# Peptides against a protein of PDB entry 6D0Y: the designs that were tried, part 134

Target 1, 225 residues: chain A of PDB entry 6D0Y
Amino acid sequence: ETEDHLESLICKVGEKSACSLESNLEGLAGVLEADLPNYKSKILRLLCTVARLLPEKLTIYTTLVGLLNARNYNFGGEFVEAMIRQLKESLKANNYNEAVYLVRFLSDLVNCHVIAAPSMVAMFENFVSVTQEEDVPQVRRDWYVYAFLSSLPWVGKELYEKKDAEMDRIFANTESYLKRRQKTHVPMLQVWTADKPHPQEEYLDCLWAQIQKLKKDRWQERHIL

## One batch from the design tools (peptide; made by RFdiffusion4, then SolubleMPNN)

Design b2_p22_2_s3 (from b2_p22_2, 11 letters changed)
Fold by OpenDDE base, seed 5:
Structure b2_p22_2_s3 (fold): chain B 225 residues (1-225), chain A 22 residues (1-22)
Amino acid sequence: as target 1 above (225 residues)
Amino acid sequence: SEKEVKELREKMDKLLEEIDEL
């Protein structure tokens, strides 16, 4: 495969095809694996790029990486490292939109058996620990809580199945922080919830309530967050 | 397999090192 051809294959995966998505992903994983000896760096860069720039294909690319990781754990490791480095850079640059998306992407990689559950728990413990930092803006604390909570729809089930005690601790710490933080007037983000007009709640309090409901429902999504 | 378990452990350890730097 040429570099240009590889780019096309990676970018177009998940588009309309005569074959199933699953079969296409398996096929692409095989092609990419075969080309790693010659194009590893290019493939790595391409996957990182599409993972970041095409959020609508998040589950497609996490699945693809999962398939590749199963074939080549070393490459999977390099990919995760690259994504972690990008997350660090985004955080340093205060690019919170990119950073939160990367956390969600990494979260879904747990479901794809690329990242171990204990590692993700450790990441979330680190995030929630920011709430205990002194002499930092509340916006920083709030963001890390947001990053944690907003990622749970993708990984909460898996983490509670494997690390329930640790997750309960993180939840307790999160709840404690939410109770003591200063409430900000969040403009009406009309969350189109069903028939009952919910009063305007602060965005983190609202998200917390949604996650608590999701947890109560054993992480079965009734509503897309 | 034992090989897969070892590889997963190594990846996890590496990831944990990176997470600690966040």
Scores: peptide ipSAE 0.027, ipTM 0.635, DockQ to the pose 0.021; fails the geometry check
Fold by OpenDDE base, seed 3:
Structure b2_p22_2_s3 (fold): chain B 225 residues (1-225), chain A 22 residues (1-22)
Amino acid sequence: as target 1 above (225 residues)
Amino acid sequence: SEKEVKELREKMDKLLEEIDEL
């Protein structure tokens, strides 16, 4: 495959086909694996780009990465590292919308067996630990809680199945913070495009209530968060 | 594979530490 052809294949995966999506992804994973010796860097860059720029295909690309990881574990690792670096850069640039999306993407990679559950738990522990830091703006603390809570629809079930005690601790810390924080509107948290079930509530309180309900429902998704 | 998982975890932990420094 030529470099340009690989770009086309990666960008168009998931489009209407006579074959199943799963079959197409398996086929593409095979093609990409075969081309890694010649186009590793390009493939890595392309996957990172589409992962960031095509949020509507989140589960398609996480699945593709999962298949690639199964074929070439080293490449899967390099992809995860690249995504984490991008998360770092997004945070440095105060691009919080991109950052939260990247956290969601990484969260779904746990379901695809690319990221281990303990690693994701550690990330969320780090996020929630920011709420315990002194002399930091509340807006920063709020964002990390938001990033954690808003990612749970993608990974909460898996994390509770494998790390229930650790997750309970994170939830307790989150609840404690939410009780202590000042309830003010934060513009950076206005990323919710869907209808809120409780628009009268402060955004994080509302999200917390939704996540608590999701947890109570054993992580069976009933609505889009 | 176990070794690879460990190595990946260590790399991720390092990157997470860098994020915490922000």
Scores: peptide ipSAE 0.027, ipTM 0.650, DockQ to the pose 0.019
Fold by OpenDDE base, seed 4:
Structure b2_p22_2_s3 (fold): chain B 225 residues (1-225), chain A 22 residues (1-22)
Amino acid sequence: as target 1 above (225 residues)
Amino acid sequence: SEKEVKELREKMDKLLEEIDEL
């Protein structure tokens, strides 16, 4: 395969096809694996690029990486490292939109068996630990909590299955932080859902409530959070 | 392999430590 062809294949995966998505992904993973000896760096860069730039295909590319990781574990590791490096760069650059997406992407990689559950738990522990830092602005603390909570729909089930005690600790710390953090005081606004009015909640409190419900529902998502 | 998993975990842990320092 040529580099251009590989790019085309990677970019077009998940598009309309006569074959199933799963079949296409398996096929592509095979092609990529075969070409790693010649185009490893290019393939790595391409995957990182599409992972970052095509958020609509998040699950497609996490699955692809999962399949590729199963074929070539080292490449999977290199990909994860590249994504973590990118996350670091995003955080350093205060590009929180990209950063949170990358956290979600990494979270879904746990489901794809690319990242081990303990590693993701460690990441979230680190995120939530920021809430305990004295010289960190609340907005930054809030972001790390947001990044954690907003990623749980993608990985919460797996993490609680594997590391329930650690996750409970993280949740406790998160809850504690949410209780003590400064909230913006705004007039009570009511959001109408069907025939039931409810107060509009602060976004982290709202997210927390949603995640608590999701947890209670054993991480079976009934609606998009 | 178990060794590979361990190595990856160690690498990730190191990276995570660096993130924590940000």
Scores: peptide ipSAE 0.028, ipTM 0.653, DockQ to the pose 0.019; fails the geometry check
Fold by OpenDDE base, seed 2:
Structure b2_p22_2_s3 (fold): chain B 225 residues (1-225), chain A 22 residues (1-22)
Amino acid sequence: as target 1 above (225 residues)
Amino acid sequence: SEKEVKELREKMDKLLEEIDEL
């Protein structure tokens, strides 16, 4: 069945082939575009599924969606909407691991010209604004900061190139929050050497430091976060 | 098109607002 074939094609993209990845993605985009009139909903669902279930292929699928968006802008929009809905559902379900991944995916879609930089900035502004909410658990605030910071490797360069002032404001707010938040130091965060233990930096502080370094390095990744 | 971009932005904004309410 054609639907099964499409699933196979979508799932297998990026695997070793005689052709370049770029060529394969372009070819697949063409196939999918051609089948949209008949299988739009299926294709949309498949893409959403693989995007969520195959995080190791994040850039492959964001690129694919980018190519599809270039061919069919409306479909690209529908895909983004679907992903945002999924993000909402993940948050409602307290599936924060999925949620953060979806934010990363959406972030990389900016690079693929599927999502506009201002829209992503707005999303991050909303995330960081949670830090100013009163009467909410710190874990909620921390998560949104984490979601923001952990997504910057995928989109920080683009956002700073286009919205540097806005990004600086977000960074300032983030920094302010990190300074004032309560930190929990647990024994597991202690690194033991032969001579003496030393504390490991708190995870958000550590991430912040990594992102600051990344920013300083002009968003050229020298290490895996 | 500009219209399409605007429509998408509006949809996204709405969704983001809904997320903020969570």
Scores: peptide ipSAE 0.027, ipTM 0.649, DockQ to the pose 0.019

Design b2_p22_2_s4 (from b2_p22_2, 11 letters changed)
Fold by OpenDDE base, seed 5:
Structure b2_p22_2_s4 (fold): chain B 225 residues (1-225), chain A 22 residues (1-22)
Amino acid sequence: as target 1 above (225 residues)
Amino acid sequence: MEEEIEKLRKEMDKILEEIDKL
């Protein structure tokens, strides 16, 4: 296939079709695999781009990458490396919304067998370890905790099934930090829970409560977070 | 798996170092 045709196929996957999504993804994975010898760099760039620009298709593209990884393990590795580099660049550019999304994307790749559970646990350990850094702004510590907690809806179940002891340690460290941090009272950072007339809560405390509830419910989502 | 973990850790360290420069 031509380079332009590959772009079209990748961008349009998941759109209305006579075939099932699963069938379309398998088909596309086969096409992309066959074209890797000639268009690996292009395919890699395209997948990274659509992953970043189309958050509504997160699970579609993680699944696609999972299928590709099963066919070509080296490509899967290169893709993960590219996404990590992009995460670094996003952070350097102070694009924290993109950065947290990339962490969620990487988290869902664990479910797709692209990233091993222990590797993701190690990443989260590194994130939470930032809370122990001295002489840094609290906003830095808060962001990494946020990135960790906000990614758990995508991967918490898998990580607790495989690495429960390590996850409990991370949770304990997170809880300890949340108790000792200075709470901000900026209205814009407060979350209002619709179900219960709770007063406006600080965003990390609210998120923590939601994640604790999710964990208690054995990672079965009752509400869209 | 261990190699993968180590690779990710190294990448994460690089990320953290860059943030410290901000």
Scores: peptide ipSAE 0.028, ipTM 0.637, DockQ to the pose 0.016; fails the geometry check
Fold by OpenDDE base, seed 4:
Structure b2_p22_2_s4 (fold): chain B 225 residues (1-225), chain A 22 residues (1-22)
Amino acid sequence: as target 1 above (225 residues)
Amino acid sequence: MEEEIEKLRKEMDKILEEIDKL
């Protein structure tokens, strides 16, 4: 296939078709795998691009990458590396919206068996460890906690199933930080649809409460936003 | 798995060390 054709296939995956999404993704994964010897770099770039530019298709592309990873582990690794590099770049560029999205994307890659649960735990440990940094603005600490907590709807279940003790430690550290941080009135932050309204409170406290509830409900959620 | 964890940890460390603006 031509590069243009590959681009078209990658961009259009998940669109309405006579076949199931799963079938289409499997098919596409097969096509891409076959073309990796010739177009690995292009495919990698394309996937990274669409992953970033089409957040509405997050689960489609994480699934696709998961399928590709199963076929070609090295490619999956390279993709993860590319996404991590992009995360770094987004942070350096102060593009925190992209950064948090990328963390969510990486989180969902755990569900797709591209990233191992322990690796994601390690990442979150590093995120939460920022709360222990000295002489840094609270906004830095808050953001990494936010990035962690806001990603849990996508990966919390998996992480607690496999690394409950480590996750509990991270949660304890997070809770400790949230108790001691300065709090301000911030609009309520919701990452999923709740059946019950939440009171207006500080956004991280609100998020924390929501995550605690989600955890209590064994990470069963009605809707992820 | 251990190699991956170490790799990610190192990468995260680099990221965290290089972020000075936040």
Scores: peptide ipSAE 0.028, ipTM 0.657, DockQ to the pose 0.016; fails the geometry check
Fold by OpenDDE base, seed 2:
Structure b2_p22_2_s4 (fold): chain B 225 residues (1-225), chain A 22 residues (1-22)
Amino acid sequence: as target 1 above (225 residues)
Amino acid sequence: MEEEIEKLRKEMDKILEEIDKL
């Protein structure tokens, strides 16, 4: 495949086709694997770019990366590293919406067997541990809690199936923090829309309530828009 | 898997440093 053709294939995956999406993704994964020796860096960059710029295709690209990872484990690792670097860059740029999205994307990679559940749990443990830091702005603590909670719709089920005890500890720590934190609005943080918004609640409290409901509903996202 | 966890932890540390700018 030519470089330009690869770009087209990656960008257009998931569009209307005579074949199933699954078949198309498998086919594309095969094409990309074959071209990795010549175009690894380009393919990596393209996948990172479309993953970031086309959030509506999140599950398409996580699935694609999952298929690629199964074919080439090292490439999967490099992709994860690239996404983490992008997360860092988004934070440097104060693009917290992108940062949260990237954490969500990484979370969904657990479902695609690119990132192991224990690894994601460890990441979230690190996030929530920030709430215990002293002499730091609350906005820092709040953001990590937000990033954690905002990602659970995509990975909570998987993590609880495999690491329920660890997740319960993280939840307990989160709840404890939410009870003791100062209630204030942080403009950079936004709670997703739910069927029944609670305007009287603080943004993190609202998100927490949504996640608690999701957990009670066995991680079925029927109540989240 | 353990190596992956450790690698992710290290990457997270780098992320944490960036959030200190908040």
Scores: peptide ipSAE 0.029, ipTM 0.653, DockQ to the pose 0.016; fails the geometry check
Fold by OpenDDE base, seed 3:
Structure b2_p22_2_s4 (fold): chain B 225 residues (1-225), chain A 22 residues (1-22)
Amino acid sequence: as target 1 above (225 residues)
Amino acid sequence: MEEEIEKLRKEMDKILEEIDKL
């Protein structure tokens, strides 16, 4: 009864209303906060579910989580942990499209002050460090570079504003890897629906060029093609 | 902040470890 009601409220946020989206999100955050003592686990599960199932509302739900985090810091932390666990499960299930989306979602949570910039930098450092692993398939190394690069449109500006030196190091390591990797057999990345590579370049090289341009443009909002 | 960073790092390490076992 009450659980179904909460589900409805969370799923319908962002729909047409007489009030502003910001007002609606603030109101919903208040409702959810009030229900946390009784329904914390359910609310947590619902938010994780809608974050995964409604990618078109990514910024709506990151904003909502940001508002909730401001009201209840502990809940915000539990949400982030749940999303990280979901990322692990997606990777274990070889659901790479969901996994990269979750990284993007986490990236946008930095903009909503749910995840600290240094924490996200640490995550990306861990991703790029995979490129230094020996005796592992190149597809593994390529995916973590892809996950990093493809998330930068959502968080690159914030990370460079706060951790420019660390980001430059990650970029240098990425560039070094891209120069030495083999380019002949990377079919997996082309099947992913997230991005379309240019025919004239290998997918990661193309993405790298796009990110370099975005960086040069001072991370001004631009669609990656 | 430091606690959050450390927690995130530990979780990521666990993720990487699990993937390596697959």
Scores: peptide ipSAE 0.029, ipTM 0.637, DockQ to the pose 0.016; fails the geometry check

Design b2_p22_3_s1 (from b2_p22_3, 15 letters changed)
Fold by OpenDDE base, seed 3:
Structure b2_p22_3_s1 (fold): chain B 225 residues (1-225), chain A 22 residues (1-22)
Amino acid sequence: as target 1 above (225 residues)
Amino acid sequence: SAARQEAIEKAIADLEAVIAKS
């Protein structure tokens, strides 16, 4: 495949086809694997780009990467590194909407067996540890809790299956923080709901309640959060 | 792969450093 053709294939995956999505992804994974010796860097860049620009295809691209990781383990690792670097850059640039999406993407990569569960637990421990920082704006503490909680629909089941004790600790710390945080500064939370037509006043408490329910339901999602 | 895991862990460490500085 030419570089231009690869771009087209990657961008159009998941579009209407006579075949199942899974079969299309398997086919594409095979094509990409075959071209890695010649176009690894290009493919890596393309996957990172579409992952960022097409959030509606999150599960499509995480699944694709999962399939690629199974075929070429090193490439899967390089992709993870690239996405983590992108998350780092997003945080440095204060692009919090992109950052939280990237956390969700990485979370689903755990579900796709690309990232090890302990690594994601450690990342979430680091996020929630921000709540313990002194002399920092509450909006900072809130955002990292939000990033953690909003990612659990994609990875909570896997993490509790493998690291239940550690996850319980993170939840306890989160709950403790939510109980003691100030709730009068509602405008600070608007950053999360700016794109919503009907933003909630206290989004973080609502999210917590939803996640608690999801956890009680053994991470079986009956309704889209 | 040990090398793969080490590289990922380094990337995570770099991320954590940025979080601490932000």
Scores: peptide ipSAE 0.547, ipTM 0.935, DockQ to the pose 0.018
Fold by OpenDDE base, seed 1:
Structure b2_p22_3_s1 (fold): chain B 225 residues (1-225), chain A 22 residues (1-22)
Amino acid sequence: as target 1 above (225 residues)
Amino acid sequence: SAARQEAIEKAIADLEAVIAKS
């Protein structure tokens, strides 16, 4: 494939086709693998770009990377490194919407067997440890808790299956923080509890309740967005 | 691969350093 054509293929994957999505992704992964010797840097950049700019295709691109990682393990690693670096840059630039999305993306890469569960657990431990920092704005503490909790729909099941003790510790620390923090009244999206209405709560408390419900339901989502 | 894992761990460490000072 030509370089320009690769961009089109990567950008348009997952759109309506006569073939199944999985077959299209496998085909594309094969094409990309074959072109890595000539276009590795370009392909890496393209995948990072579409992953960031097309959030509606999160699972499509995580799956694609998972398939490509199975074909070329080293490239999968390079992609992970690139995405982590992008997360770092997003945080440095105070682009918190991109940052939280990237955490979710990385979380789903665990499901695709690209990132090891222990690595993600360690990342979340680091996030929640921010709640213990002194002389910092609460909004900082809140954001890292939010980044953690809001990513669990994508990876909570996998992490609890493999690292339940560590996850329980993280949850305990999170709960402790939520009990002692000052509260505001920002509503949260009710993705998992919409059919069972509950009183309006502070946004992190609401998210916590939703995640607790999801955990209780063994990480089976009632509504998928 | 040990090399792959080390590279990822280094990237995570760099991220953690940014979190610590941000």
Scores: peptide ipSAE 0.543, ipTM 0.933, DockQ to the pose 0.018
Fold by OpenDDE base, seed 5:
Structure b2_p22_3_s1 (fold): chain B 225 residues (1-225), chain A 22 residues (1-22)
Amino acid sequence: as target 1 above (225 residues)
Amino acid sequence: SAARQEAIEKAIADLEAVIAKS
């Protein structure tokens, strides 16, 4: 394939086709593997770009990278390094929306067996450790908790299967922080459901409740309405 | 490979350093 054709193939993967998505991803992984000797840098850049710019295709591209990693383990590593570097740059640039998305992307790469579970656990331990920092804005502490919790739908099951003790520690630290942090909810506001009324919750408290429910349901997201 | 793991660990360490300084 020509360089321009590779761009087209990568950008269009997951779109309507007569074949299954899985078949298309396997096919593309094979094409990309074959062209790595000639176009590694281009392919790496393209994958990083589409991963960042097309969030609606998150699982498509993580799966693609997972398949490619199985074919070329070294390239998978280079991709991970590139994405971590991008996350670093996003944080330096105060682009927190991109940063949190990249954390989710990296999380799903664990689910796709590109990143080792212990590495992601260590990353999350580092995130939650920010809650222990003194003389910093709460918004900083809150963001790293948010980045952790909001990524668990993509990787929580895998991490608990492999590092349950460490995850329990992270959860305990998170819960402790959430109990003592300043809340910004409006007590007068309530959400009414068919089953029961409940007061408005601050966004992190709400997310925490959702994640606790998800954990209880063995990380099956369909059980959360 | 050992080289791959080392490179990823270094990238993570660099990230953690940025987090600490941000």
Scores: peptide ipSAE 0.545, ipTM 0.934, DockQ to the pose 0.018
Fold by OpenDDE base, seed 4:
Formats: structure tokens, C-alpha cells, sequence
Structure b2_p22_3_s1 (fold): chain B 225 residues (1-225), chain A 22 residues (1-22)
């Protein structure tokens, strides 16, 4: 495949096709693997780019990378490194929307068996450890808790299956922080009238409750978070 | 592989360093 054609293939994967998505991804993974000797750097850059620019295709590209990782383990590692570096750069640039998305992406890479569970646990331990920092803005602490919690729908099941004790510790620390943090109560106008309106809670408290419910449900999603 | 894992762990360590300094 030519370089330009590779770009087209990577960008268009997941679009309407006569074949199943899975078959298309397998096919593309094969094509990309074959072209790695000649276009590794280009393919790496393309995958990083589409992963970042097309969040609606998160699971498509994590799955693709998972397939590629199975074919070329080293390339999978290089991709992970690239995405972690991008996360680092996003944080340095204060691009927190991109950063949290990248954490979710990395989380789903664990689910796709590209990143080892212990590595992600270590990352989350580091995130939650920010809550223990002194003399820092609460918004900083809150963001890393948010990044952690909001990523669990993609990886919580896997992490609890393999690192339940460590995850419980992280959860305990998170819960402790959420209990002691200052809460901002904003009166919100209820957009939808409900017969029994739920009391409004701070966003992180709401997210925490949702994640607790998800955990209780053994990480089986019933509702959109 | 050990090399792959080491590289990833290094990347994570670099990230952690940035987090600590941010």
C-alpha cells in the first residue's frame, strides 16, 4: 500500500461496509503489519493522529491497535509509548480535555490487551496520589480523580479481575478524598421535569456514585454515564 | 518482552514526573 492509501484506509475504517467491522479491522491490521517495514513511522503517526482527532472511533482504533499488537508486539509498545508521551504533552500544555480522553484511550488499550493491567494500575495510583498533595488547588486534585473515575468504564472490569486489592486501595483513597474535599453546590435548573427530582450533587460526587454502581453491577453498563 | 515493558514503564515514569511537576 502507498503511504497516501494507508492514510485513507486508517481514516475510513469503521465506515459503512459490506463486511463486519471485525473483519475490516483484521484486514487493515494485516495490511498495516505488512507495511510496517517501510512505513512504521508514518503508520505510528497516523494512528496517533486519528486516535486523538476522532474520539468517536475510540474503540475502533484501540481494537485496531490491539490487533496490530498481536501481530507486532513491539509496534504495539511503540504506540503505547507515543500515546503516553502525547498525554504528557497534553498535560504540559494544560489541554485537559485531550488529556482525559487519552487516559480513556489508554484504558481501553488495557482492555484490548495492549497495556498490562499493572501498568495502568500504577498510572491510576499516581493520579489518585495527587489528592494527597499539599498546597495545590483542589481543581488539580479533582481533575486527576475525574480522569481516573471517568476511565473506569473502559478498564475497571479488567483491573479488578487482575489487581483487585490495589484497586480497592485506590478506591478507598478516592472515597476518602471525596469526603473531605470542598463541594461546590450550584443550583441547577432542572432541564427535564421528573416526578421525583433527584437532589443535585457535585459532579465528582455524581460520577463517584455512578462508578460505585457500575462496580456493584460488576462493570456491566446499563446506562450511559 | 522485558525491553518493551521497560520502555513503557519508562514512559509512565516520565509521565509521573510531569504530573508531579505540573
Amino acid sequence: as target 1 above (225 residues)
Amino acid sequence: SAARQEAIEKAIADLEAVIAKS
Scores: peptide ipSAE 0.541, ipTM 0.934, DockQ to the pose 0.018

